Peptides against a protein of PDB entry 7PB4. Designs and how they scored, part 158

Target 1, 105 residues: chain A of PDB entry 7PB4
Amino acid sequence: KMLNIKEYKEKLLSTLGEFLEDHFPLPDRSVKKKKKNIQESSVNLITLHEMLEILINRLFDVPHDPYVKISDSFWPPYVELLLRNGIALRHPEDPTRIRLEAFHQ
Target 2, 218 residues: chain B of PDB entry 7PB4
Amino acid sequence: DALQMAVGYFEKGPIKASQNKDKTLEKHLKTVENVAWKNGLASEEIDILLNIALSGKFGNAVNTRILKCMIPATVISEDSVVKAVSWLCVGKCSGSTKVLFYRWLVAMFDFIDRKEQINLLYGFFFASLQDDALCPYVCHLLYLLTKKENVKPFRVRKLLDLQAKMGMQPHLQALLSLYKFFAPALISVSLPVRKKIYFKNSENLWKTALLAVKQRNR

## One batch from the design tools (peptide; made by RFdiffusion4, then SolubleMPNN)

Design b2_p12_5_s3 (from b2_p12_5, 6 letters changed)
Fold by OpenDDE base, seed 1:
Structure b2_p12_5_s3 (fold): chain B 105 residues (1-105), chain C 218 residues (1-218), chain A 12 residues (1-12)
Amino acid sequence: as target 1 above (105 residues)
Amino acid sequence: as target 2 above (218 residues)
Amino acid sequence: ESKAFELVKLQL
């Protein structure tokens, strides 16, 4: 049975979800809501799991241009973590774009 | 006051119209340095200036001087540290600035108001062990942060692999000894019984300032 | 980290 690439992706992401949540949680920014004046940019940061999902989806949906543009929702430590561990690669000409490294053996 | 004007200059940036931009910058930088070393900085001032030093808004020489004077009057906000770590990853600061930040973080660790969010960054700090320039200071930071729940088999393996690559470094041995204390079953390797844990003296840059901070808070 | 990411790498 050809495990649908989608099912394999979902299983991979689900298996990683708990690990990523336990070891690489987002810092709780919620505490600062009470003081009025500092326009902390209201950009909702995505989880590392969601970031990986975006990268995986892009690789499968657009394999000829598998690069995702780094948005303000991408927490910089997560981007650095993916790059340092060789999970993602920066675009050689555009450092604002990253792709999943195809570890297809 | 002079300090508020200096902080405001760094926050808002130089007003375009000043003919003597460098003299103005130096004046404000000296103001911050003088106040920081004499009295320390408020948590809000550190919050602003620390992020500026790491954002790449100014040149490396200026950023280094700002970071060297991130001396608290009382406390450093944990949120400032979390934001600073984010800026370190944007890639606009030099490698030397990153090293200096970790040295600062270790030196100022006791003055950070809370550790809950910093502890959530444990994995990120651990990933930074692979940087040879950061490794000694990251080991010291991890030695301060490590709890039993952080000691995992994969991290033990990574530390042993790093030791195999770099040799028996005193800072790695210190961290491994702590890991063995929390999880003796994960570390079968006999660690040399070092009576004294040795880290590089990261505090040396701030030794006099830290003594002054401790005296003001007594 | 490396093995979780190696696991990510092995599963990708």
Scores: peptide ipSAE 0.094, ipTM 0.839, DockQ to the pose 0.041
Fold by OpenDDE base, seed 2:
Structure b2_p12_5_s3 (fold): chain B 105 residues (1-105), chain C 218 residues (1-218), chain A 12 residues (1-12)
Amino acid sequence: as target 1 above (105 residues)
Amino acid sequence: as target 2 above (218 residues)
Amino acid sequence: ESKAFELVKLQL
């Protein structure tokens, strides 16, 4: 069972990886290093693949609380994409938490 | 100058202590509006104000007015557009603000300095086609952005499904015609040869201002 | 997109 889940996860992530990279790449932050002193902490954005991996891992590791807290590394368009396509669900009481939608067979 | 003070007010937010918050807000908003319509705004001013308009920092009425005066003096930074799309996805913007943004993006498209990063957002724009209020404007934007590499079988199917749901909309037909041009093998359906492509006139709000911008940059 | 997400959905 665990091997099948891991293999299934790896196969899912591998199959999605190419598609997500091709169709939903991160925009290159044109770091115009204009010297203005605003410490905008360059929050490192994660890929959509990495975001899905986090959500999948959380579902498998903590199935009773499969929610992931939205961090500053979560690019808002990716969060919206997952929610709008019914891949993720927002926590009903905490809008800062999302889970992978368990596609009930 | 008065514009820098106005931009700085919107950036820093209202100072809590002023009893005349609304009068101060209106004064600064009118300053931005007046400069934007007369001379246009610098790329840096658009970067600041566009983010403010979409962040939900102010009320919808103020955000709408700011967004309506996002008129460039010369160019709009592509980075400002990428940031703006990010803000649209945070869900703090009204549906009317989203529509206005796509209208603005289409109207200002030629004034955006680069398109490389905007082209990477193609999938996000395409996903917005399912919103009936956005669909006409998103089709127009996609018509401007679409390259051969963007024309994929799944996108063709989605457009045909939308056409089946919504009917033969002029904006969908225009986009499908472009898709057929790039990938004729993916679209077996006979599309009516339209001599004219008709999109909803998004630029009407800025027509006079855009003419003035084009004239100043000649 | 929808099919890839449907594929994502079918694979999830």
Scores: peptide ipSAE 0.153, ipTM 0.811, DockQ to the pose 0.041; fails the geometry check
Fold by OpenDDE base, seed 4:
Structure b2_p12_5_s3 (fold): chain B 105 residues (1-105), chain C 218 residues (1-218), chain A 12 residues (1-12)
Amino acid sequence: as target 1 above (105 residues)
Amino acid sequence: as target 2 above (218 residues)
Amino acid sequence: ESKAFELVKLQL
C-alpha cells in the first residue's frame, strides 16, 4: 500500500512536470548583475513542479498539519494558479500557508 | 532633482510623520505626472513606479494615477512587465487596476524592449480570459503575442467555449481568426470573414503621449 | 488549462 502511494506520487509528479514546464515555464530572470547596490535578494524562484512536490511531500510527511508556508521562492502567479484551479487551499486563519486540496477529496 | 525626490518618496515611503502627508504625496505625484507626460520616464523609473502601483502600498486612487503616467521616454524593460504580472496575482490591487494595467500593457506593447519572457507568460494571460472585465483586453494582448507554437487544441476548445457563453464577441472572433490562420486544421468552425479586426481602444488614454514618444525616438 | 488542471485533479 505505501509503495503504491510513492510510485503513484512519482508518476504523477513526472507526468505533471512535463506539462507544467511546457505551459507555465518560469520567466528567465536575467539576473543582469548590473552594479547598482540594490540587494535585490536574488531569491531563486522554484518551478511549479517543485512547488507541487513540496505540497505533496508535506501532505505525506505531516498529514495532521499539511500546510506549507509560502516563501519568497514561491512565484505569485504559480500560487494563484494552484488556488484558482482548486489544487491548493489557503489556511483559513493564515493566508501565508497553503495545502494540497486534491488529495483531501 | 524633483523627479528623483518624488520617485524616492514612493519607493522608500514618507520619512517624517508629517501631519500633511496628503499634501506631500500630491506634490510628488504631480511631479511624476508632469515629467511623464512632458518627457516620458526612464526605464528604471517605470520599473520602480509600476511595482509600487501594483504592490498595494498606496490607495487605489494613487495607484490609478501612477499607472496612467507610466509613459516611457524610450523603452520599458521586459523585466518590469514580468514583475508587474507577478503583483497582479498577489491580489492586493483592485479589479479596476487590473483592467487599467492590461490597457496600459496593450498601449505600450511596442515600447517594451523584448518579448521573449512576456511570451512565456502566454498561459497566464490566457487563463485570465475567463474574467469578463479583462477578456476584451486580454484577447487584444494575446492577439499581439500569439505565435503558431501557442495555438494548441485545448486553447481552441476554451476559446470556443467562451464564445458559446459570451456570444460572438469581436475580440474573441479576432483571436479565433488568428488561431485559424496558424492552425486551420484545429478550427473546423466557419468564422465569419470579418474584414476588420476590432479591439477596444486601449491606447485612447495615452494617444497624445504615445505620439510624442514616437517623435522623440525617431 | 481547465482540462489540464482537471487532469491534474484527477491524477491527484
Scores: peptide ipSAE 0.080, ipTM 0.781, DockQ to the pose 0.040
Fold by OpenDDE base, seed 5:
Structure b2_p12_5_s3 (fold): chain B 105 residues (1-105), chain C 218 residues (1-218), chain A 12 residues (1-12)
Amino acid sequence: as target 1 above (105 residues)
Amino acid sequence: as target 2 above (218 residues)
Amino acid sequence: ESKAFELVKLQL
């Protein structure tokens, strides 16, 4: 049973990887090192694939608290994309936390 | 100068102690408006002020006025547009601000220095077609951005489903006609040969300013 | 997109 879930997860993530990269790539933040002192925190944004992997892992590892805290590495368009398509749900009391929607088969 | 002080006020925020906060805000807002409509703003000023307008730092009335005066002197940085799209997704701006932003983006499209990163946002714009208030302006933006590689079977189906729901909207027909041009095999439906493409006049708010910008950059 | 997210939804 556990092996089938891991294999299924890996197959899901691999199949989604190409699609997500083709249709929802990260904008190349050409961090033009223009020296202007605005601490644009060079927050390394994660891919949509990595974001989904985090959400899936949390659902499987901690099913009683499947919520992930939105970090600065979470690109806001990706968060909105997941919420708008019903892939993720926002925590009802904490807007900084999201979970994978359990798609009931 | 007065513009730098005004931009600095919006960037740093109001100094806590002023009894006349509203008068100071209005003074700086009028300074930005006056310079933007007369001369246009530098790309750096647009970068700062556009982010402020969409971040929810100020009230909707102030944000709307700032966004209405995002008129370039020469160019708008593509990076400013990418950051702006990010702010739209944070949910701190009103629906009316989102509509105004897409109208602005269409109106100012030719003044954006590069399009490579904006083209990567194609999927995000396409997902916004489901918003009835945004749909006319998003169709116009997608009409400007669409390349052959963007015309996929799933997007064709989504546009046809949207047409079935909303009817034969002129902006949707324009986008479907472009899709049929790039990929005729994906669209079996006979589209009426419209000689004229009709989008909502997004540029009307900036028509006079855009004419002045084009005249100064000639 | 919606189909791929539907596929994501169907595979989740």
Scores: peptide ipSAE 0.136, ipTM 0.795, DockQ to the pose 0.040

Design b2_p12_5_s4 (from b2_p12_5, 7 letters changed)
Fold by OpenDDE base, seed 1:
Structure b2_p12_5_s4 (fold): chain B 105 residues (1-105), chain C 218 residues (1-218), chain A 12 residues (1-12)
Amino acid sequence: as target 1 above (105 residues)
Amino acid sequence: as target 2 above (218 residues)
Amino acid sequence: EEKAFKEVEFQL
């Protein structure tokens, strides 16, 4: 039972990863901190792949509370993409928390 | 006013009780069309209506008409465009709506307030090059967005593969020429030195409206 | 005749 969940997780991450690497590259982390006063919030945005990995991991590790708190590293367009595709759901009481939707049920 | 009532109708959806749902929808759609073509729409109105047009809330005919009247009074919010792109992924809009959206995005590109977040969607747009119907318009969009940092070896390969499949299309050549400018070492292929690049005319649908917007914002 | 193609100058 546990092996099948891990294998499924890895296969899902691999399949999504390949798709996402091709279609949704890393938001460029490499904005070099040159000095000018624009509060470019130095928040390292994560990939859509990394977001999905976090969501999948949370679903498997904490199935009774599968919600992940949206951090500043979560690019809002990718959050909205996940939510609108039915890939993720917002917590009904806390819109700052999202879960992976069980596509495969 | 009539426009606020029309936008509110599309946002909230049809109130259950109207016996003449289609007549009410047509009335509100005509209100939006008339204001948009005459005066343009506020950024907030575009935000609401663009989201509706791509959400699949209404039928393709209605969505197409809404999208055709996404004409700014002054500016379009980048956030509205990002939200719109997120809906393209949901698959609730038709292929014709996607084509129309990319045409709209190219036509209205200069009226978008900022490009920072749109530039981060570069990879998403690049993936849409595989769609033969989208490819000409996506190449034009990518031509407007491409920076040196976007020119990667895998993207060069994909463009060359597309050129091998589709032939030497003017829009692909334009984008490849830009890529060669930024990263000459990645593109060994001799590209014809064309001083003039030809994209499909995306703006034709909005030509009169675009002139009016430019005149109002001068 | 609506030009089916827009001429864009290659602005570098």
Scores: peptide ipSAE 0.082, ipTM 0.747, DockQ to the pose 0.022
Fold by OpenDDE base, seed 5:
Structure b2_p12_5_s4 (fold): chain B 105 residues (1-105), chain C 218 residues (1-218), chain A 12 residues (1-12)
Amino acid sequence: as target 1 above (105 residues)
Amino acid sequence: as target 2 above (218 residues)
Amino acid sequence: EEKAFKEVEFQL
């Protein structure tokens, strides 16, 4: 049972990764948000693939609380993309938390 | 304000109880159209209405009319465009709405306040090159967005494959020429030196409005 | 006839 879940997870991540790399390539790292006054915290934005990987991992690792907190590494357009496509869902009480919708069976 | 009432109607949706839903919808749509073509819309109004036009909240005819009147008074927020692109992925909009959106995006490109986040969506736009209906407009958009860092070997291969499939299309040649300029080592193919590039005219739908916007912002 | 194509000068 466990081996089959890991293999399924890896295959899912690989398949989604290839699809997402083809359609949603890596944000080139260095979008320095020139906000004028605040220190250039070079927030490393993560890929849409990495976001999905985090969401999938959380679902498998913590199925009773499958929500991931949106960090500054989460590019807002990708969050909106996931939410709008029904791939992710916001927590009903905490809009800063999202879960993977498609795999909550 | 009549415009605020119209925008609020589209945002909140039709009140269930009105027998004259279609007349009310048409009244508010005409209000938005009249203001947009006469004065342009504020960035906030564009944000709301553009999101509505692509969300699938209304029918294709209404969405098309809303999108056609997405004329800025001054600027369009980049965030509005990014949100709009996220709706294109959901598939709730028609193919004609997608084409119209890319035409709009090219036509209004200079009025978008920032391009940094739009440039991060480069790969999404690039993937849309495979759609024959979108390809001419996407090539034009990519021509406006492409930087040296976007010119990757896999994208060069995909463009050459598209050229092999579709033939030497003017819009595709324009993009390939730009790619060759940024990365000549990746493109061994001799491209015809064209002094003039021809894209499909995206601006024709908004020609008069664009002139008016440029005149107001001088 | 509205030219179906916009001429863009190749500004590099």
Scores: peptide ipSAE 0.092, ipTM 0.675, DockQ to the pose 0.021
Fold by OpenDDE base, seed 3:
Structure b2_p12_5_s4 (fold): chain B 105 residues (1-105), chain C 218 residues (1-218), chain A 12 residues (1-12)
Amino acid sequence: as target 1 above (105 residues)
Amino acid sequence: as target 2 above (218 residues)
Amino acid sequence: EEKAFKEVEFQL
């Protein structure tokens, strides 16, 4: 049972990753915001793959509350990409929370 | 100053206690409009006001007026454009506001300080080609942004499908010609070799302001 | 890269 869930998570991540790589270039990990000297906390933006991994993990680990809070590490265009393509759903009462959409229902 | 008071009004929103809310709103709009057209706006003022214009905080008439006066003194922050595109995806703005934003983005493209994050939005802009009202302006924007790495087989197919649906549009032909230039093996179709590419006029709304900005920054 | 084409605005 656990091995099948890991393999399923990996296959889902691979399939969604490939789909998103085909349609949208992933930012190279090297988009280090050049340190402008302004004390604005260089929020390390996560990849779209990492965002999907967080959403998938939350759905499997906490299925009764599958929502993830949008942090400053979530690049707003990627959030809107996931929402617009039906990959994620926004919480009806809290727009700062999103869940993975169940593709298999 | 009067501009800081006007920007602060839009940022904080209308104070509930003002009996003359509409007169106060109009006063602050006129202040922003006058400064923007005369001197341009600072990058920070554009960041605040552009976000407000696309957030749906105010009515469409107000948002349209704010967006029309998003004229830089010097530069526009790329981060302001990224935030603006995020609001376009949420869909709280009107179709007319979306068209106006793409026209603004094309007209102001050279004044945006960086393009690295905007280039990552290429897929979002490309997905907006299916909107008939946006398509002419999105093609122009994509013509500005397109690099060889953006020219993928699936995007070629989508452009050819759009051309089959919409007919031989000058703006689609321009983008397809650029795609053929970067990746000739992906486009077997003979495109007319035109020395001039025609896009729907985006700059005319800001023509006088853009000339003034270019003169101030020389 | 010099774009092989000159942009010209047209009025529709």
Scores: peptide ipSAE 0.045, ipTM 0.779, DockQ to the pose 0.021
Fold by OpenDDE base, seed 2:
Structure b2_p12_5_s4 (fold): chain B 105 residues (1-105), chain C 218 residues (1-218), chain A 12 residues (1-12)
Amino acid sequence: as target 1 above (105 residues)
Amino acid sequence: as target 2 above (218 residues)
Amino acid sequence: EEKAFKEVEFQL
């Protein structure tokens, strides 16, 4: 059972990852804007792939609380993409928390 | 005012009890169209209506009409464009709506207040090049967005593969020429030095409106 | 005849 879940996770992540890496590459992490003294909070945005990986991992690691807190690293368009595609759901009481939608029920 | 009532109708949706749903819809749609073409729409009105047009809340005919009247009074918020792109990913809009959106995005590009977040969507737009209906308009959009940092080896390969499949399309040649300018080492192919690039005229639908917007903002 | 194509000068 766990092996099939890991293999399924890897296959999902690989199939989605290849699609997402090709189609939704990270905005280059290379915008290390040189440290001029303005505290522009250079929030490192994560990939859509990394977001999906986090959501999948949370669902499998903590199935009783499968929700991930939206951090500043979560680019709002990607969050909305996941939510609007039904890939993720918001927590009913906390809109800052999202979970992977269990497509396999 | 009549516009606020119309926008509010689209946002909240039809109240169940109206027997004349279609007449009410048409009235509000005409109100939006009339204001948009005469004066343009505020950024907030575009944010609401653009989201509605791409959400699949209404039928394709209504969505098409809404999208055709997304004419700014002054500016379009980048956030509205980003939200719109997120709806394109959901696949609830028709192929014709996607084409119209990319045409709109190219036509209205100069009226978008910022480009920072739109530039982050470069990969998403690049992925849409494989759609034969979108490709001409996406090439034009990418031509406007492309920076040296976007010119990567895998994207060069994808463009060359597309050129091999589709032939030497003017819009694809334009984008490849821009790529060659930024990264000449990645493109060994001799591209014809064309001083003139030809994109499909995306702005024709809005030509009169764009002139009016530019005149109001002078 | 509305030109089906917009000529964009290659402003690099």
Scores: peptide ipSAE 0.113, ipTM 0.803, DockQ to the pose 0.021

